# Designs tried in a protein design run: peptides against a protein of PDB entry 2AKA. Part 18

Target 1, 299 residues: chain A of PDB entry 2AKA
Amino acid sequence: MEDLIPLVNRLQDAFSAIGQNADLDLPQIAVVGGQSAGKSSVLENFVGRDFLPRGSGIVTRRPLVLQLVNSTTEYAEFLHCKGKKFTDFEEVRLEIEAETDRVTGTNKGISPVPINLRVYSPHVLNLTLVDLPGMTKVPVGDQPPDIEFQIRDMLMQFVTKENCLILAVSPANSDLANSDALKIAKEVDPQGQRTIGVITKLDLMDEGTDARDVLENKLLPLRRGYIGVVNRSQKDIDGKKDITAALAAERKFFLSHPSYRHLADRMGTPYLQKVLNQQLTNHIRDTLPGLRNKLQSQL

## One batch from the design tools (peptide; made by RFdiffusion4, then SolubleMPNN)

Design b1_p10_3_s3 (from b1_p10_3, 4 letters changed)
Fold by OpenDDE base, seed 5:
Structure b1_p10_3_s3 (fold): chain B 299 residues (1-299), chain A 10 residues (1-10)
Amino acid sequence: as target 1 above (299 residues)
Amino acid sequence: ILAEVDAILS
């Protein structure tokens, strides 16, 4: 089963090399959420490294096809610079920023052209995610006034595809009814069949409140359910708190919280990784026959 | 790639 994800990785690479067909519908997971919803932190927690652009406003400005591959070695490779192995993940971050700027310029604009990044690591499960720009309402700097709609249009190119699963990332310390992630997911997946909910910032909720009803899939039901996670605070990131320690703290958080203790084994970043690996694998298995037929028709 | 897909589907 673990071989299915690498197969799709090869398909992704091949299609990127020849120019992706607009009608391509690869089985994949698109990550969506508002700005500062915690998307980047979730992805970095999977890898166990800091490697994504950080800052205020829009940080992800191109789709990032993040291919995680379990391996005995640890390094990263970009499709746009084949043969170069990155072992310093700060260099990975810089390359993402440079490659983004190469296409978009320095105006903080966006581009629908993906960056393909593969990370080999003993600390990951096989998993491919497409990180998408965070949804926003207010243009900053020299961004065009319609940047909100440009982002939405970009997201729609992914999430409207039938073979696209949606990882909807919502912060718990904001009104879930106003979740940008769940709004767009509901728009394109009204029955909640393709959406996996991730609830971040559970540790930042006001005293006396909790997201138990959401996590128990009782408030806004998704077929594939919700998984709560706890990311490092900005203070922790700045203070060089390592991700391993953060994962331990996350486990402790769920185990010690009265509202979440009973859910603890189905919460947290490690469980999320496992679920996504399984969901993607099964999804590939289900969609691969159709994909095979499509590929055959193009030969 | 198609051959690989076929192998998996077999």
Scores: peptide ipSAE 0.039, ipTM 0.753, DockQ to the pose 0.187
Fold by OpenDDE base, seed 3:
Structure b1_p10_3_s3 (fold): chain B 299 residues (1-299), chain A 10 residues (1-10)
Amino acid sequence: as target 1 above (299 residues)
Amino acid sequence: ILAEVDAILS
């Protein structure tokens, strides 16, 4: 029996090839969060490589369907340039930027047309995520004044689907009651059935404060709970700090923090990756019969 | 693809 995640990957690729946007209710995980919430850093930590566009504002401007596949080799492939294997992840970043600019232009606009990127690696679990543009309120560059609503409309195309799980990424050093990620999740998932909370920037909280109540699922309960992570600082990213070293520092952070040490085995990027793999697999199993019937009706 | 789905569901 083949793995369920690769099967859905083939469906995603096939639907993308025919210009299908988010109309089909595929079992998937959409990543949502405000600007600088740490979404891209979480994804890069899964791969262990720097390969996503960086900068200020909405750096992700097209949906990125990131398909992680456990393999003995390490390389990346884009659906839009089949047959080309990328082994230099800097070239992967450049290709994302070039492909984004090809469609959106240089005005920092957005497009709902996904980029499909598959990464083969011995360091990943099978996992597919849809990275979405960060929510913002302030236009930059030549963006239209209504860019905030354009982004929201794009996100809603994904997160309103019943088979879409929501990875809500929120920074701990901001008021979670005002989290863009949790707000949009609550709007489309009021009972908290489809939402997985990720809390970033736990290392940047003010002295004397912590997010223990949130991580223990006591403040804003989600059925699927919360997982805290510690990403590299912007200084570390600029300084090209090794991701492996950053993951070790993350582990040390949770183990040594008096408010989080009891949760340490259920925190951090490696645990998050494991949970998402399991959650997605189970979700596909639950939704695949319905998807099969829908596919049959469209033939 | 549909055949593959059917195989998994069987």
Scores: peptide ipSAE 0.040, ipTM 0.760, DockQ to the pose 0.191
Fold by OpenDDE base, seed 2:
Structure b1_p10_3_s3 (fold): chain B 299 residues (1-299), chain A 10 residues (1-10)
Amino acid sequence: as target 1 above (299 residues)
Amino acid sequence: ILAEVDAILS
């Protein structure tokens, strides 16, 4: 069972090498959300390192296939530079930025060509996620005026695939009904069968309000439910607040909050990672026979 | 890779 995710990783790498890119219907989890929804923070919290590009506007401009592998050692490897082991995660961030710029240029454009990053760590569960550009309505820099639609078109290449699970990241301090993540998810998954909801910024909600109904799956029901998380604030990130400390604070937040304490064991980043590992494993098991047949037909 | 898939499904 534990070998299923690594198997799909090998498939991803092999197909990437031959230029199949987004045309593959591999069992995977695509991460979608508006800009500043907290996607990058969730992924960094899994790894326990700061390694993703940061900034204003569109930061992720290429799909990032993030392959987490439980290991006794901690290092990262890129598919585009085989043999190079990164132990400094700042260098990982710089490589992502450089590789992004190599393809997109300096105009802050986007490209559908994935970056494949594998992270070995004793602190992670086996898990593969595809981080996608954040949805936006406002072009920045030299971006074309239709950048919103370019991003949406890119996302659709992933989320329309039947074997793609959707991790829809929405901030709690915004109207969930206007969530870009949930809107696109509902468009391609109207019955909510493939969508996992993540609610960020629960700590930034107005005093006297809470997202209990959402987290209890009562407002906008998803078959796979919702998981709330508390990420580091931008101030904390800028101040390089330790992620381990942030995870402890997250646990404390849920345990101490009157509206969430009863859900605390089913909330938080560690629980999210566990759930995603399990759901992805099960999803691979369910889809692998069909994938096998497709592969056979391509020979 | 196909052989690996077959091994898992067997």
Scores: peptide ipSAE 0.040, ipTM 0.756, DockQ to the pose 0.189
Fold by OpenDDE base, seed 4:
Structure b1_p10_3_s3 (fold): chain B 299 residues (1-299), chain A 10 residues (1-10)
Amino acid sequence: as target 1 above (299 residues)
Amino acid sequence: ILAEVDAILS
């Protein structure tokens, strides 16, 4: 099978380098969710490293094009500093923060200009995701009072594109009917054709409640379905619980939970990676002919 | 890039 994801990676890099803002709808997956929904944790679990900015409020303030590439080696590279190989993922985090601040300043504002990060790792499947700022309602720091709408507008630049799949990350310990991720997805994808649901914080649900109906795609049906995951708690992160152990705990959670045991083989971060790899690959295959024609027309 | 796309689509 053709390795289509790297091809799109090259397109993304090229378009980013030239500041492409033309009518090119790249096949990609945009990650959306409210603040603290668990987006960053999901991405870090894919890589198996802590490398994303942390904190309260808006953490991701620029789109992060995260290109995961299966490789025998483990290192990261930024498009804005080609040739520099990062093997310390703490340095990756610092670079993201520095590059974000370079553009946005110190006011905790946002910018639509993406950061392009490629991670080579033996622990990842080929997968590209665009991490977007978490949706919020309350400005922090020196953020403008309309920061909520600025974020929404930024997200819309991605999720309104027909070739953009939407990874909607929603916490299970909140009312899913009020999920910011699912709301925005429903706005731009009313038929649920482009949206993949991720349900986090299943381990934090109140006793006597579960998200079985959601995970079985019975409550808010999406064509591409839902996948539940269990991320590390903030305590675990602060306590330096390694991601490998967390993934084992996640597996145990699903296997041992009466409401989720029957779904366990279709849940968890590793399964999510596989599904996203497959869905992105298939999506690229489906959209590539149209993309080719658009590219040709711009020459 | 276009050539690469064409090669894949062929």
Scores: peptide ipSAE 0.040, ipTM 0.759, DockQ to the pose 0.194

Design b1_p10_3_s4 (from b1_p10_3, 3 letters changed)
Fold by OpenDDE base, seed 4:
Structure b1_p10_3_s4 (fold): chain B 299 residues (1-299), chain A 10 residues (1-10)
Amino acid sequence: as target 1 above (299 residues)
Amino acid sequence: ILEEVEKILS
């Protein structure tokens, strides 16, 4: 089995088609982070396109199974509308919003039913991520007062699974000891075996401070380590700054920063993509025999 | 559906 990620993609599609009534723990990476942690920007930087809903409060309100597939062509396809190829990523964003609203209504509620989105691109490595709603404490719109716990319960459905890796996205400009992502990861993965740390907003840290100890895996050790990234600022996003230019700026940031220069080759979005591709591939290889055995026992 | 999954895994 050479193409393990595409194989699991087919499994994900099959399970989604039936509402996932099969008792299988698929190898996957769940993306967790507080609201405004930079999670959406990380995912968009992988694709090199703006395609995720943006805004204040809860933006992601359904799990988004994002399947990145390296291809000579560039287009997106949703499982709920097979055969329709999206080449305009603004339309992808609109479809996510429409499909979310179709299920949740207009009250900004959440649903555990995933949206399956596949993106073909020459600019991506094969990589599948499950984007989850951002953790929040404040209800917005017509959300119930217990929306925080609804989100947490939804996240727990994913991150408690043994074969689920956790991409914990935390902003550096906040106290990492209070990181929602790292807290939930620590709760379900106390030994840090399944958690990959992503540190965003390194460029927004207070003068005279840095996250070197975190990035060197010395403060809150994770077996799979930490990778720092620099996303576009909100100003840059609003101004439609090109992601390619942003990636160049990210590289420059790490190379020029006295605290991070020595880590520069193990930082940044391109390196993160590579690491996630490798870790997911290896994780699938490790877990697939067990899944096969479990499946055979159910036949 | 399990048969389909088995086919994928084979």
Scores: peptide ipSAE 0.082, ipTM 0.790, DockQ to the pose 0.653
Fold by OpenDDE base, seed 3:
Structure b1_p10_3_s4 (fold): chain B 299 residues (1-299), chain A 10 residues (1-10)
Amino acid sequence: as target 1 above (299 residues)
Amino acid sequence: ILEEVEKILS
C-alpha cells in the first residue's frame, strides 16, 4: 500500500462517525504531556500556523485527531462540518473552541469524544497525531475536583492500546523525573518500546545546566529516543511571532549551544516532523495487516 | 458504515 497514513485517516474518520474511535486499536500517535509542557506549540509549529486554543489551565479538553496532509493548497476541514473549507486558521481555532464548548459547556469540563481536523498544507508531511488534554493537578473554574483523574482516564483509553505510539512531551526546565508525560508512558510502556520523547523549553534551562544526557538517551532510555525542540515563548505567541522565524531561531539555538551542537541535525521541529512521519508509516505497515484481518472478520 | 470500512480495507 502506497498511502498508509491516509488509509488510517479514512479508518479514523469512519469510526469517529459512529463514536468507536476510543475502542479501536488503530495505529496512531497519542500526544501526552502536562499542562504548559509545550504540546500545542509543537503541533502549531508543524503546520506553521496559530490554530489551537490558548489559555490558562486545561486548553485541550477533547481529543483532537489532527491529520496533516501534504498538499499544494493550504486549508483545513473538520469532520463535523463536511464541505466547509477553512483558509483562515483563526477560524479553525474558533471552530475548535466552539465545538468543544458545544459538548462540554462552559465549565471547562472534558469529553472523550474526539474532534477530527484535517489540515492540507505544502509545509507539512503526512502525519496524524491525537492531541490529548494536558495532565493537571489542580481543578480550575467549575471543574470537578476529580478532573485530574478524568483526564488520566481519558488518556489511558488511548495509550494503553498496543498499536498506540506515545509522543511524550516534557519541559526541560522541570525535573524530568517528575514529568507527567514520562510517568504515564512508563506506566503503560514500561520497556519504552512505544514512546517517543520530546523535550521542550531547552532554551529556558538554568545557566550551567543542560539536557544532554536525556537527549543522548542515557538518563531515561527510550527505544525510539528523544528529540529536543525550542518553541516560541508565551510573549512571542501573544505577539504572533512568525513561526518560520521561530524555527530558524530553534536551529540557531542547537547549532550554537555547546552541549547540543553535536546533536543539532537530530533536533528541532522539522526533524521531529520527519521522524514522526517515518515512524508512523512504519508502525502502520507493521500493524495494519493484523488489524485488517481482524476488522474484515467482523464484517 | 461497515460497507465503507470494507471498501477502505479492500
Scores: peptide ipSAE 0.090, ipTM 0.795, DockQ to the pose 0.584
Fold by OpenDDE base, seed 2:
Structure b1_p10_3_s4 (fold): chain B 299 residues (1-299), chain A 10 residues (1-10)
Amino acid sequence: as target 1 above (299 residues)
Amino acid sequence: ILEEVEKILS
């Protein structure tokens, strides 16, 4: 049997070419979270490379369909420039920025038109994520005053779809009850059936506090549970700290923390990637027959 | 493009 995730990737590419975009209810994972929640870091940790735009405010301004493909080689390809292989991930970052600016202009506006990026790597499992703009309340630059609502509207185009899983990224060092990610997830998935919780910044929690109850799925239960991760600090990123070293530090963090040690084997970026691969695969298996029938009936 | 979709779904 053909790998299910690559199969859906081909469908995504084909439908993107004809401009269907959000009109299709493809099995997928949408990544949601507030600005600075750590979404970009989570995605970069999967790849093991720095390749996403960075900065203050809204970084992701177009949906980024990130298709990770396990391969013996390491390179990236964009759907909008077929045949060009990127081996320098700084160039990947620059291309994302350039392609974003090409469509949105220089006013830091947003566009619902996705960028399709495929990354081949020996360090990834097959996994497709749709990175969405970070939820914000304050416009920056020349953004319209209603940018918050524009972002929410864009997110809703994805997360309201029945076949869309939601990767809700929330920082532990903020009030989880006010998590933008969990709020929007709860709105469209009130029973917590489609939501996977990611808790970032566990290393930045105040001494004497922990997110154990959350991670044990006891506080705000999700059917698909929560996974804690520790991302590189901005200092580490600026200092070009190796992601491999950061992953080792993450493992050490969970093993050495009195509140998380018992959960350590079910925490961290590598485990998250594995779980997402499995959940997406299973989700595709469950939904693809219905999708196939629907599409074939229209042909 | 429809032919491509059919090929993918086959």
Scores: peptide ipSAE 0.072, ipTM 0.786, DockQ to the pose 0.612
Fold by OpenDDE base, seed 5:
Structure b1_p10_3_s4 (fold): chain B 299 residues (1-299), chain A 10 residues (1-10)
Amino acid sequence: as target 1 above (299 residues)
Amino acid sequence: ILEEVEKILS
């Protein structure tokens, strides 16, 4: 069977090279969430490495096309510096920051120009995600006062596309009914056909509360459902807790929690990765024939 | 680049 995700990766790279950004309706998954929703942690958990910029406020300031490719070796490559293989993921983080600053400057502004990062790893399934800036309301640093709307406009360039699936990342320790991720998803996908819900910070919910109804798809139904995950705490990150150990703790959390035990086999980062791989593959299969015909007629 | 795209889509 043809590897459809790598095929789309090549299309993404080719169109990026000719300056086609968010204008193309390629089958893809856009990751949306408020600042500090745990979005970056989910992506790092897929890779099993710390490689994304850290900090408070806006961390991702350019779209990051993250292409995960299962391989016998582990390394990363950027489209903007082909031929350079990164094996130190700290260097990957630094390159993302440098490339971001090159375009946006040091004013913490944003740019719609994507960064294309491919990660080869034996620990990943084939999966491509477009990480988008976190939604915010308060400008920081030298950001313009309308930064909130600039971010929203950028997100809309992706999530309004018919072939774009939406990975909506929401923290459980906040009011999910007012989740920035779910709000924007509902705006562009009112019937919940293109949205996959991810619920983070389940371990940080107040005692006596749980997100069972959400995870069971009973509160805010999505066709593609919800998957709960538990990310490393900031303390764990600072304490150099490795992601492998965190994944084990995540599994233990779901298995031992009275509200989630019955869902444990359909929760957690590994399951999320499998679901996304499958859904993206199927989505590409469904959309690529039409896209192929359209693109070929335009060449 | 166009040739590459055609190759990918073939």
Scores: peptide ipSAE 0.093, ipTM 0.800, DockQ to the pose 0.615

Design b1_p10_4_s1 (from b1_p10_4, 5 letters changed)
Fold by OpenDDE base, seed 2:
Structure b1_p10_4_s1 (fold): chain B 299 residues (1-299), chain A 10 residues (1-10)
Amino acid sequence: as target 1 above (299 residues)
Amino acid sequence: LLEEIDKILS
């Protein structure tokens, strides 16, 4: 059972190498959310390293297939530069930026061609996520005026697939009813069968307000539920606050908050990672027979 | 890959 995610990783790599001509719906988790919703921070918290591009506007401009692999060693590898092991995660960030720019140019455009990144770490569970560009309404730089629709079209290529789970990342300090993540999820998954809700920025909510009803799955119910997380602030990131310390602070936040204390054991980044690992594993198990049959029919 | 899948499904 533990080898299911690595198996799908090998399938992903193989299909990437031969091009997207293989019309195979691989079991995967697509990460969706508005710009600044906290997607990158969630992913970095899984790894425990700063390695994703940062900045204002659209940061992720190509799909990033992030394959986390539990290992005794810590390093990263890109599919586009096989054999090169990255141990400095700043270099990983730079490679993502360089590879993105190589394809999209300097106009901050987007491309549907994925970057495949595998991270080996003792601090991760086996987990594969597809990080997608953040939904935006306002073009920046030399982006085309229809960038919003280009992003949506790209996201739809992933989230419309039946075997795609959706990690919908929404900030708590914004109106959840206007969540870009939940909107797109509802469009393609109206019954909430494939969507996992992540609520970020719980620490930034106005005093006297909370997201308890959301986190208890009572307001906008999803079959797979919601998990709240607390990411590092930009100040913390700039100050190079240790992610381990941030995870401890996150735990303390939930335990000390009157609205969330009772949920604390089912909240936070470590729990999210565990849940995603389990859900992806189970999802692969459920879909693998069908995938096997499809593969066989193509031989 | 198909053989690997079959191994897991067995």
Scores: peptide ipSAE 0.137, ipTM 0.825, DockQ to the pose 0.196
Fold by OpenDDE base, seed 1:
Structure b1_p10_4_s1 (fold): chain B 299 residues (1-299), chain A 10 residues (1-10)
Amino acid sequence: as target 1 above (299 residues)
Amino acid sequence: LLEEIDKILS
């Protein structure tokens, strides 16, 4: 089954090349969450590099199809820049920003046209994620007044598909009942069959509180459960704390925390990556016969 | 692509 994720990658690339077939229900994982929920940090932690746009507002403004490929070499490639290998991940970030601005303009609006980015690395498992814009309530700058609904409509194009798994990213330092990620997931997956919960900012919870019940899948049960992670703080990012050190700190956090130590082996970014790889692989296997038939019928 | 899928499913 090693080739299942690469196969879907080829399908994604092919469909992007011939134009968006919005009706094609590819087995995929869509990443959803409110602004500043920690989505970009989770993805960067998988790669071990800083390469995604950052900021206080909407930074992801186009769907980013992020294809992680385990390789002996480390570089990135964009589908819109075939043949160009990026080894400097700052240049990757700049290319994402430039390509986003090229399509959306300077108004910080959004576009449903995906950016396809493939990252080869010895530090990743094969994994494809679709990073989606963060849900927001208040327009900033020159954003249209209905930006909230534009984002929601874009997200719905992905998460309503039956073959779309939902990586719902929620911060622990906010009331889970107010989670934008879990709210949208519940709308399209009311039985919690397609949703994987990620709880970020566990290290930023108020003293005397914890997310144990959530992580144990007791508060808002999801069939696929919850995985807690600890991302770098903005101070850590500004201070150039490397992701490797951050991952070690994350492990230490779970092991040393009275509320989480018993869950430590089922928490953290490395475990999340492994689980997502396995779940995506299995999901592709389960959906591939139906996808095959659909493709055949369209020839 | 269909041929590749068929190989995997076979």
Scores: peptide ipSAE 0.140, ipTM 0.828, DockQ to the pose 0.201
Fold by OpenDDE base, seed 4:
Structure b1_p10_4_s1 (fold): chain B 299 residues (1-299), chain A 10 residues (1-10)
Amino acid sequence: as target 1 above (299 residues)
Amino acid sequence: LLEEIDKILS
């Protein structure tokens, strides 16, 4: 079976256009994590471009279905404006912000209605992710005091689905036991069957500490394991440090770190992309027969 | 889409 991810992309597009039936559970990967956990940086590192909204508080306020497609050309296209090819990824960021504001207004509210973005690039593997709002406890702007629960409810619409894999993004420089991502994942996936752990900010851990036990899957075991990554610092982002250079620095970090050197070939953003591509492909293969039957019954 | 799925599953 080939081209499974593109096939599911077409299903996603079709269901977005007509309204997805609640009985259909598309194989997908939902990205979850607390605010500032590093989700946006991970996704941008996949593309090799700065294209996601940034800032303090709740940045992602609508689900972003990010469809990465390996191609000889590089451009982005939104489902809500078909035919318009974006080659300037700053314009992609602006479109995400504009489309978000169009639906949510200016009060920094949230909406469960997805934005569908497809990125063609020679630098990506085929991979589809659903980026979800970061979990938070503090309202900002004109957000209601219960915004935390609104976000959680939105996330639950995705992560409770049986065919939804969970990319749980947790920062290493915070107590992993308090990880918002792993907590919600544990709630809906108590046996750790659907959860892939991503550990960010390994370079920001306190001196004398490391996340070796976590990365070796010994502390909080997940069937699908953990992958550590090193993202650009906020200073590097503000300074427009090239993502390619950042990926090289990430590789160097793992190779040179005494606690992670032995894991280096199973760490980093490129390896994460590969693993996610494989995991999603296999997951689609496993779920497609059941999905086929459900679709048949709805014709 | 169903036909495409069937093609993949065949």
Scores: peptide ipSAE 0.129, ipTM 0.821, DockQ to the pose 0.208
Fold by OpenDDE base, seed 5:
Structure b1_p10_4_s1 (fold): chain B 299 residues (1-299), chain A 10 residues (1-10)
Amino acid sequence: as target 1 above (299 residues)
Amino acid sequence: LLEEIDKILS
C-alpha cells in the first residue's frame, strides 16, 4: 500500500520530464493558503528541517512538488539536477531560491513551472504535496499590479482538478470565515469533499477565544475534517529552536488547553502527516484505474 | 509505468 505514493512520484517525474504540466489529473494534494498562513512551516515540520525560503510577502513563487519518502538515509534530490544528493538542507533552500530566480528573474514574479524536490528521511511518512504560492492582494517590489490574479490563476490550475485534494491552511488568529484558503476551497469544492482543513497559529489566538467549533467540524464542515497545528514562532525560528522540540511543545499545547484537550489525539503535525499519508494513499487507489486508462489511450 | 500500474492494480 505504501508503494502507491512512490508510483505517483514516478509518474510526476516522468510527466515533468516530457514537459506536461497540470494537463494530467494526477492524484495529489495541493497546499493553499494566504501569505504568512503557516504553509511553509507545516511542510518543514513534516521533514523536520528548515529548507524552504523565508521572508515576508510571497515566498513560494513556483509550485513545489514536495515528495517525502521514508528511507533509512536522509537527503534531498531535485529533478532538475539529478544525481546530486543534498544533505545540507540550507543548500536545499538555496537551490530552491536559485531555481526560482532562474525562471522568474529577480522581480519577485511567479511561474507555473513546478520545482520537483524529493526528500528521503527516516523521519517522514511517504507523502507528496504541491506547495503553491501564497495568496496575496498587494504587489510588492517589481511585481505586476495583477499579481493577485496571477497567483489565483496558478492555484486554479491545480485545485480545479477532480483528482486534486486541497490542503487549506488557515491561521486561527485571523477571521476564519474570511480565510483565503477556505474561500478558494469553497469555490472549487463547494460540498467540501476534497478539502482538508489545517488550522495554524492556535497558540496566537486572543485570550478567551478558541477554534474549537472549527476543529470539531461544526462551523464550516469539511468531509475530511480539520486538524489543528502549532508551528514555531518567528522568535523560535530565530532562536534556532529545533523542530523536534517544537513538536513536543505542540503536543503539550493541545493536551493542556481546556478547549482542545479532548481533541489532542487528533491534532498536531504528526497526526496531520499520518492522515495525509492515509488519505493520499486511498485517493490514489481510487483514482489509479481511471488514470491507467487515460494513460493507455495516450500511448 | 503502465506495467507498474498494472502490477499494483492486479
Scores: peptide ipSAE 0.094, ipTM 0.811, DockQ to the pose 0.202

